# Peptides against a protein of PDB entry 2AUS, part 156

Target 1, 323 residues: chain A of PDB entry 2AUS
Amino acid sequence: ADIKREVIVKDDKAETNPKWGFPPDKRPIELHIQYGVINLDKPPGPTSHEVVAWIKRILNLEKAGHGGTLDPKVSGVLPVALERATRVVQALLPAGKEYVALMHLHGDVPEDKIRAVMKEFEGEIIQRPPLRSAVKRRLRTRKVYYIEILEIDGRDVLFRVGVEAGTYIRSLIHHIGLALGVGAHMAELRRTRSGPFKEDETLVTLHDLVDYYHFWKEDGIEEYIRKAIQPMEKAVEHLPKIWIKDSAVAAVAHGANLTVPGIVKLNAGIKKGDLVAIMTLKDELVALGKAMMSTQEMIERSKGIAVDVEKVFMPRDWYPKLW

## One batch from the design tools (peptide; made by RFdiffusion4, then SolubleMPNN)

Design b2_p20_5_s2 (from b2_p20_5, 11 letters changed)
Fold by OpenDDE base, seed 4:
Order: structure tokens, then C-alpha cells, then sequence
Structure b2_p20_5_s2 (fold): chain B 323 residues (1-323), chain A 20 residues (1-20)
């Protein structure tokens, strides 16, 4: 969700040394790739794992991971985190998703009834995960944030839907079809958003990646491959953030927990147990961790563990040890 | 609970479909 989080400043005098670190826009191309995420347009046909394996071959990479499985027949936005950034997918798995879906009705239904019933599916819904899902088949609530009907042509309904992570659009369409009284199935599905990744100028195909890699390796032109790869920081834009002092960066990069004195600024609305991104004052991702305090506790307290650091991304040498 | 409310809503939707 494009929820602009308020930023609370704790230390307005905190400065950052411009010689330390590598801001997302200032990484050499090799380092940019090592800390990159591709906004891939996944084609229909291959599995998400096959596509990740192809990207690794195309770009000569050892490691990559995807930000949430798309079924073989489903196209669209598949974030693929590269090399040192591979584990940033942890931030993308719980992120909201948007899809465009084609629903085929098994009978004739007046358009007004279609619109009225689909509107009733906005909000909390009960779903059972499909048998093929790695998720335990328990009844669970999921949020449908919005349903936007794009087109109705007889029995075919094209719609945009924003959903909580792990909402099954096939199951949603089945329940809509039951609620219409005629039944329905999912004819087509495209993912148009995965958290901060959407259909925009950053969306690239596998063919684009082949061409852009060749332009870099054969012609020495890095511009295309640089633009085709987003910095790993893009993959955490939707998370609550905590920005830390330069003096705290090396400790966190060594795996130390973030303590309250290291905090310069933070987002409002952090709760204990939230996944948070620890950032430098240059908006570099240091680590992901679990909040051990609320935003309010991090403001009011002078000491204590603010974040339990779960995954470090930043190299240990980007910032000097100042302790 | 949010699950009970969602169930009750779904059951109301299904009941409206069955009554037609």
C-alpha cells in the first residue's frame, strides 16, 4: 500500500559522512547488480523458479530469489532479488499484491448484480488455500483492499483487485461465482503489483535482460543493465524504516542489535514484532529486523534494544567501526 | 472475530443466492 509513513526525527543534528557507504544511485555497476532487484515481467508458461534460473544464467549470477510465486499460467510483476540482495524477498512476501483478472461466469447475470455482488467482496474474506499451496490448508481471513471492474462483456468480467499477501484470486472468483448463483472460474490472471514493484518503466522482460547484458559485456554499455536492475532498497520501500547514526552502521553490519541511542529518525506506527528496515542517513539498507519496541517506546526510552537484527545486507567495510 | 464476521457475511451472501 502507498501509505506514506510519517517520519519522526529524534536527532535533527545528525550528519552523515559523504565518503562512507554506497548510496543506491552511486554503486558501481558490479556492486549495483550484487545489491539489485529486477522488476521482471514474468511470461506465461514457465514457473517462477524456472524464470529465476534463467535470470541467473543470463546475468551470470550465483544466487537469486523471487518476491512471491506466480503460477505458470500467470504473467506480470515478479520481483527477482539478486546475489547479496537475494534475502530481501523476505520483505516482499508479506507485501500487498494487485492483479488484473478475467472471470468467466457460467451463466447470464445482469451487470448491476455483478457490480453489487463484487463490491460486497471488498474487505475481509475467508479463504481456504488450494492443495498445491505450501501454506497449511486452514481457513483464514484475508483482506481485499479494493475491486475495480474494468469491463463487463456478457459472461466475461475484467477487474482489478488489490489484496493482502496470500489471497488466492482463483478462490475469490469461485466465491463471487457462487454469490452470483451461476458459478465462475478464473480465465486469466496477471499480477500488476507486488508491494513497491508495479507495471512501470522499471518492468523488464527476459529478452530485455538478454539484450542489456550483451550491450554491457560486448559493447561496454552499462546504462541499459543499470536501469533494468533496481537497488535492493526499492524492495523495502513499503516497510517501516529506522534511520541510524553513522556510528551505529558498522555495528549493525556486524550483526549487533540496534539500540535506541543509534536512532536518528523513524517511521510512525511501528509496533513490537513488525518487520522493519534499518537504513543509513543516505537511505542505504543495512539490515532487516524485528521491532522490539513501538515507535512511541523508541522515542520515550533512552536505552534498550530497538530492533532484533535478523538479516544483514550491508558489507562490514562500507562504514568504519567507531566503537 | 474478523473471521466470524467474514463467515457471517459469506453465509448471508450465500443465503441471498439460495433464496433466488
Amino acid sequence: as target 1 above (323 residues)
Amino acid sequence: SAEEEARARFERLLARVRAR
Scores: peptide ipSAE 0.023, ipTM 0.518, DockQ to the pose 0.023
Fold by OpenDDE base, seed 5:
Structure b2_p20_5_s2 (fold): chain B 323 residues (1-323), chain A 20 residues (1-20)
Amino acid sequence: as target 1 above (323 residues)
Amino acid sequence: SAEEEARARFERLLARVRAR
């Protein structure tokens, strides 16, 4: 998620009409909810699906979806996309994750050996998905981006770990325990990050949502529920972006593919086949799509399909038809 | 329970890390 992407400008004279669209900061509360994502602190106990069902009941929503399953016993960052934003979770599923884990060792190991062995698990690891996973139990590689030991207390090792999506921390801890020669298990796990969502002031509980919805509906105070819900654009911050002309927005909102002439600016390093976010010049999410060109091809070419539009988010009427 | 003790220990350890 933290890959700073350079922004390449193709059209430095492109302007946007301030009367068109609804920028993330200018949505009426009802519209903000319709295009919202909650950074939920999932409690331990319930499934991620049960929590999503509770949010739907609390907020009187028809649709919601989560940005990646947390096991029942696992707490922490669960992005929950609401209503018209529900499908933005597709951007979050492949996003990197961070956890804080408590590993319990089944024997005494010198601290120096713990530190040395855990450092060897940074990088590419081979994992087998657990039996309870919906994923086929094929051996697969996963990236461990970093392991930071926070505290060692005898047989208990508290550590932070950044991982590729679908890395099983329980399996990682099991393999660390085997490498240490004593065995280990995952005592506790909290997810501290899911792509652009982290433990910060935007993290809210189910109780917070109950209270904040009450304050809005009964007391007319929208401030709390507004702050508790992030704009859907937050859920795509980690994706490469392509910003388009106002004249291209309505076409893309109707499901037309993005063509090269519609591009104003774009991130560097887009490859063919990448998931990209198509944005307005006001940083509104229009659609998700598959890049059909590299960044370089999108710069050098005057025509052609730049993005195959897979999922539209923006309503068709926010920008005028200019074709 | 051993699970409650492990949780309480985890939360104490997390609190110490967040306070640094």
Scores: peptide ipSAE 0.098, ipTM 0.743, DockQ to the pose 0.864
Fold by OpenDDE base, seed 3:
Structure b2_p20_5_s2 (fold): chain B 323 residues (1-323), chain A 20 residues (1-20)
Amino acid sequence: as target 1 above (323 residues)
Amino acid sequence: SAEEEARARFERLLARVRAR
């Protein structure tokens, strides 16, 4: 998730009009909420869907969506995209995840052996999705980026794990238990990261949201609810970006595909078929789309469709029509 | 319940890690 992407400038003379758009830090509170994402600390007990329904009630919202299901018993980082931002959650589905897990061993194992065997599960692993998943139960590879053992207490092993999207920690723990020879199960799980969303000062509870909404509506204090909601642009920080001319923004906001002449700058390493974020020069999210060219093709070509626009976020009137 | 005990163990272990 933390891949620093080089920025290649294609048009170094491109300027942006400061009167156009609404940069993430300049949105009025109502507009900020309409284009917001909450970094929710999901409690254990409720489903991710119930929690989204509660947020909608608490904040008086018509629409919201979550950045990837947590099981009822699983707590922690659940990005909840609000109103006009609801579909930005699609950017979080392919993002890496981090968890803290409690593994319970079914027998006694020396600590040195636990550490050695768990280290062997860093890298590529073979998994079969659980029955409860909507995913076809075929064998597939997944990446385990890292395993960090935090605590060993007899048969209880607390560890942090960074994984590719759609890695099943329950299945990982089962395989670790088999490799240890005693068997194991997942006793507890917390998600500590979902792409750009992590356990930090932006993490808020449902109780915080109740209080912060009350402070805004009853006391006229916007500060707390403003800080509790991240701009939708946060949800695309991990994606490769393409920044476009002011003259291209309105066309993309109307659902036109991005053509090569509209590009000002772009990240290196875009491949054909990648999910990309189309941004203004003020770092406003215009749309998500599928790259139809590589970074190199977008630099070398003078014309053609660079991005097939799949989902527009920006309102049509934030930038003038210049076509 | 065994589930409540497992949760209580997890929270105790997590609290020890957060205090480091």
Scores: peptide ipSAE 0.074, ipTM 0.727, DockQ to the pose 0.860
Fold by OpenDDE base, seed 1:
Structure b2_p20_5_s2 (fold): chain B 323 residues (1-323), chain A 20 residues (1-20)
Amino acid sequence: as target 1 above (323 residues)
Amino acid sequence: SAEEEARARFERLLARVRAR
């Protein structure tokens, strides 16, 4: 998620009208909530769906969705997108994940052997989805980006692991245990990262949300609930971005595909088929879409469909119709 | 008991890692 993407400027003279739109930092509290994402510390016990239902009740919301299921027993980072931002979770589903896991070995293994074998599981692994997964139970490859052993205490191994979306840590631990020759199981698991969401000052509990909503509704103090909710733009920070002219914003907000003349600046390394975020010059999320061109093609071409717009977030009236 | 003990061990280990 932390890949710094180069920004290529196509139109260095493009200006934006400060009267149009609502930048993330300038949204009234009600509008901020309508376009918000909570970095929830999911407790162990409830399902991710139950937790989303509780957030809807606590915050009096009609709609919400989560950025990728955590099992009931798994705690930690669960992004919950609110109201009009609910569908931004589609950007988080394919994002890399980090976990801290406790592996329990079923026999004694020398520490040097544990370290050596766990290092061999960095890279591409073959996994079969568990029975409870909505994913077809076909063998598939997944990337383990890194394994960092944090502590070894006899048969207990605490480690950090960065993985491709839909990697099963329970299955990884099972295979590590087989490779060690003694067997192993996942004793505990916490998700410490989901794309741009991590364990930081933005991480909040269900209890925090109850209190912060009460402070707003009963005491008139909006500061806490405002800080507890991230702008939806946070949920797309890991995506390649395309910034568009003010004159293109209303058309895209009406569901028109982005054409090449509308592009002001863009990230390097966009490939055809990539999920991209279409942004205003004020860093407002207009839409998510599929790149129909590479970055190079978007630079070299004067016309054509750059992005097939899949999901609009921006209201149709934030920018004037200029067509 | 074994699950509660595993949880308590995990939280202790997490606390040690966060304090480093």
Scores: peptide ipSAE 0.057, ipTM 0.712, DockQ to the pose 0.897

Design b2_p20_6_s1 (from b2_p20_6, 6 letters changed)
Fold by OpenDDE base, seed 4:
Structure b2_p20_6_s1 (fold): chain B 323 residues (1-323), chain A 20 residues (1-20)
Amino acid sequence: as target 1 above (323 residues)
Amino acid sequence: DPILEKVNTEPTVIEKRLAR
C-alpha cells in the first residue's frame, strides 16, 4: 500500500481556479460528512453490517458502506464510507491489509523453529477459501508481504502480517501449524490496516462517534466530528491517480469518459484495465474509472479515451462547464 | 444508548499485549 507512485507531468502550465470546487480540507461540515469515510475501530462481537447500521443511526445517515468485511470476532480497522462517498469502498476492497494475530500452537515448538517456519510463509502462498466465503473454493495464490513476530510466549505467537486482499489469516495459521508439525489455530485477530487506513489518530470508536455527534448537535462544536471523518479522497490514496484540467472536471462529473487532452499529470505504472482515481488539481476526487490506456500510452497519444468513467463522486456544479 | 449497551469496550487480548 505504501508504494510511492511517481508523478509524470504532461502540462506544467496548467493552473486551477481557487474559487471552483471544495478541496478536502475546505468542505463545510455537512458536505464533509456527505463525502466522508470513518476509520472505525470495529469492536469484537457485531458483524461489519451491524456496525454500519449503527453508524447510520448515530450520525443520522441515509447510506453507508464498509471497505471490506471483518468477521464478528475480529476487531480493528473498518473503513466506513458515508452518504455520497459510499461507493468509494470499491477502492478499498482490493487494497492490501495488515493484521495482528494471536496464534495458539497445539504443542511445544522451539522458538528458533517457529521463527524459521513463519519466515517461509513470506511471499506467495496457496490458499483454499473457507466454505463460508462468497469466493469459489478454488485454490488460489495470495501474497504475504511480510510477517513480523512480536511475541512468543510458550504456545502463543503474536505476529503482525501484511497480506494481499482476500488472504485468510485463519488458513495461514492452520498451514503454519501444519508446517510446525504440532498444529495451530487462530485465537484472536485484529485488523491494523486496510489500504490507506491504519491505527493512527484518525481511528475512532462507536463511543467516540456518539460523543462527537452530540458535541456537534447539542453544543455546536464541529471540531471533533470533523476530525473523526476523513475525506473520501483518503480512501483512494493507494490508487493510481490522474489529475485533470479544470475544463475537463465538469464533463467527467457529468459521466463523460476522460480523454487524453484533459490530463495534466498522472502516476507512473498505470496499466490498461487498472482502477484509477480521477482527481482535480486541488486533489478532489471526481470519479473512479477503468484505465483504457497505460501511463505510457496516455503520455504518447494526443487523443483517445484514457479512462472509462465508472463511478462519479463529484457534484456537477462544483466546476463550470467550459465546453 | 441501546447501541452502546451492545458494544463490548473491554480491550482484546491482542490490544492488552500490544500495550505492554
Scores: peptide ipSAE 0.494, ipTM 0.915, DockQ to the pose 0.806
Fold by OpenDDE base, seed 2:
Structure b2_p20_6_s1 (fold): chain B 323 residues (1-323), chain A 20 residues (1-20)
Amino acid sequence: as target 1 above (323 residues)
Amino acid sequence: DPILEKVNTEPTVIEKRLAR
C-alpha cells in the first residue's frame, strides 16, 4: 500500500468541469454513506459476518460487505464497504495485511535465539491452509514481508508481522515454535492493517457508530458520522490508477471498456492482467477493471482496449453522455 | 441494543501491551 507509484501524464491539457460528478470530500451525507467504507475496529467474539449485519442494522443499510474475514477471536482492522460501495471489497481481498500477535512458547528459549529464528521467517514461507478453510489444503507459498519483535517476556513474544493476503499467522507461530524446538501457540491476534486501512484516527468501534448515528438522526449533527465513514476511493488507494477524460466517464459508467484515447494520466508499472482503478480527474472512482495493456502499451498506442471494465461504481448521470 | 451488550469492550491483552 505504501509504494508511491509514479504518475505518467499523457494529456497535460486535459481539464475537468467542476459542475460534473461528486468528488469524495464534497458528497452530501446520504451520498457519502452510499459510497462509504468504515474502518471498523472489530471486537473479539463475533464473526465478521455478524459484525457486518450489526452495522447494517445500526446504520439502517440494505447492503454491506467486509474487506477480508477475521476469525471470531481476532480483533482489529475490518474494512466494511457500504451500500453502492459494497463490491469495492474485491480490491481489499488481495491486499497485504499486518498483524500484532502474542505467541506463547511451550518452553524456555534464550532471547537471542528467539530473535535469530524469527528473523529467518522473513521472506517466502510454505503454509498449509487450516482444516476450517474453504480452500483446498494444498501447500502454498506466502510472503512474510517483515517481522518486528515488540516485546519478549519469558515465554510470551509480542510481535508485528506484515504478510501477503491469505497468510495464516497461527500456522506461522506453529512453525516458529517447531524451529525453536519447544513448540508455540497463538495466544492472541489483532489485525492492525488491511491494505490502505490501518490503526489511525479513522478507526471506529461499533459503539462509536451507534452514538454517531444517533447524533445525526436525533440532534442533526452530521460531522461525527461523516468522519466515521471513509469515501470508497480510500479502498482503492493501493491499486494502480488510470485517470480518464470527462468525455470518457459516462461511457465507462455505462459499462463500456476504457479505450486508450480516454486516458489522461496513469501509474507506472501496470502489467497486463492487473486489477486497476479507473478514476476521474477529480479522483472519483468510476470502475474497477482488468488491464488489457501495460503502462508502456497505453502510452505508445493510439487506440485499443486499455481496461476491461469488471465493476462500475459511479452512477450513470454524474457525468454527461458525450457520444 | 441487546447485541452491543454482548460485545466485550475490555481492551485485549495486545491492546494493553501496545498502550505501555
Scores: peptide ipSAE 0.497, ipTM 0.912, DockQ to the pose 0.755
Fold by OpenDDE base, seed 5:
Structure b2_p20_6_s1 (fold): chain B 323 residues (1-323), chain A 20 residues (1-20)
Amino acid sequence: as target 1 above (323 residues)
Amino acid sequence: DPILEKVNTEPTVIEKRLAR
């Protein structure tokens, strides 16, 4: 999520009509909800699926989906995409995660040794998925981006860890415990980040959602529920982006592939096969798709399919048909 | 709401430690 991507401009004269579309900050409350993502503080106890079902009941929604399963006992950041935004979760599943973990050691270990050994787990680790995972139990490499020890209290080690998607913190702690020679287990786990979603002023509880929905429906106060729901565009902030001409938006919204002439600006470093977000010049999410060209090919070529459009989000009527 | 009765509102051990 933290990789600043350079923006390459192909058409510096491209303008956008302010009358077309609904920028993320200008959606009526009902439309904002239809294209929303909640940065939920998942409580410990319920499954991520139960929590999604509860949000649908609280907010009177037909559809919702989560940006990556948290185990029942795990708390913290669970992005929940709503209604028409539900499928934006596919952008969040591969996103990096941060956790705070409480590791309990099964023996006494000098603090200096704890610090030294935990630092060796930064980088590439070999993991097996747990038995209860729907993922085939194949050995796989995962990246640990960083480990920050927050507190060492005897046998309790509180640490922050940034990891590649699908890294099992329980397995990491088990391996750290083995490397320390005493063994260890995960006493508690909280997710503090899921891609662009983190612990910040946007983090809300299920109680907050009940109260905020009540304030809107009974008292006519939309401010709280509006603030509690992020625009779906938040869920793609970590993806490479391609910004398109107003004249290309309606075609892409109808499911047409993005062709090179439609590109106004794009992020550097797009590779063929990358998941990309197709954006308007007002930073509205039109679609997700697979890059069929690199950034360099999209710059150098005058024609061809730049993005194979996999999932449209934008309604077909927000921009006029200009073909 | 029967949902809220199922939700633990107590801060986790991690939350208590991060608030120190």
Scores: peptide ipSAE 0.491, ipTM 0.912, DockQ to the pose 0.810
Fold by OpenDDE base, seed 3:
Structure b2_p20_6_s1 (fold): chain B 323 residues (1-323), chain A 20 residues (1-20)
Amino acid sequence: as target 1 above (323 residues)
Amino acid sequence: DPILEKVNTEPTVIEKRLAR
């Protein structure tokens, strides 16, 4: 999310019709919900699936999906994509994560040694996935982007940690405990970030959602439920983007692959095989797809398939068919 | 509802420590 991507303009004369589409800020409340993502504060206790099922009942929804499982005992940031946005969660699976963890040491260790050893765990670490993981238990490298010690209280160490997707904090704490020579375990864990979703004013509880839905349905006040739901475009802010001509939108919305002539502007540094977001000139999410070209190839070429379209989000009727 | 009734609304140990 924090990587500023350069925007390269390929067609500086491309205009957009203001009458076409529904920009994220201009969706009626019902449409906003249909294309929404909740930044949920998951309570400790329920599974991520139980919480998703509950949100569906609270908001009277047919479909929802979460942006990466939190264990029952883990609290904090759980993005929940709603209805037509449900599939956008695939963009959040590879996104970096931040946690606050409480580590309990099994012996006394000087604070200076705790700080020194934990600093050595910044960078590349070797992990084995836990037995309950759907991932094969092969050793794999993961990145720890940063460790910030927040508090040391005897044997209790509170720390913030930024990690690559699929880093196991429980395993990290186990290895830190081994390196300290006394052993350690994870006492508590909270997720504070999942890609573009973080602890901010958009973070809402299940109780907030009950109240906000009530205010809308019974009192006619939509403001609270509108603020509690982020547009689906939020869930792709961390991805490289390709912006397309109005004339290309309907074709992509019908599931056609994006061809090079449809590109207006794009982010720098796209590689072949990258997950990319296809956007309108009004920053509406049309589709997710796999880049079939680099940024440089998309600039230099006059023709060819730029993106293999995997998931369409935009309705087929928001933009006219211009072919 | 059985899910809401099971939701602990008490701040976690981490939340209590971050609020200090």
Scores: peptide ipSAE 0.490, ipTM 0.909, DockQ to the pose 0.675

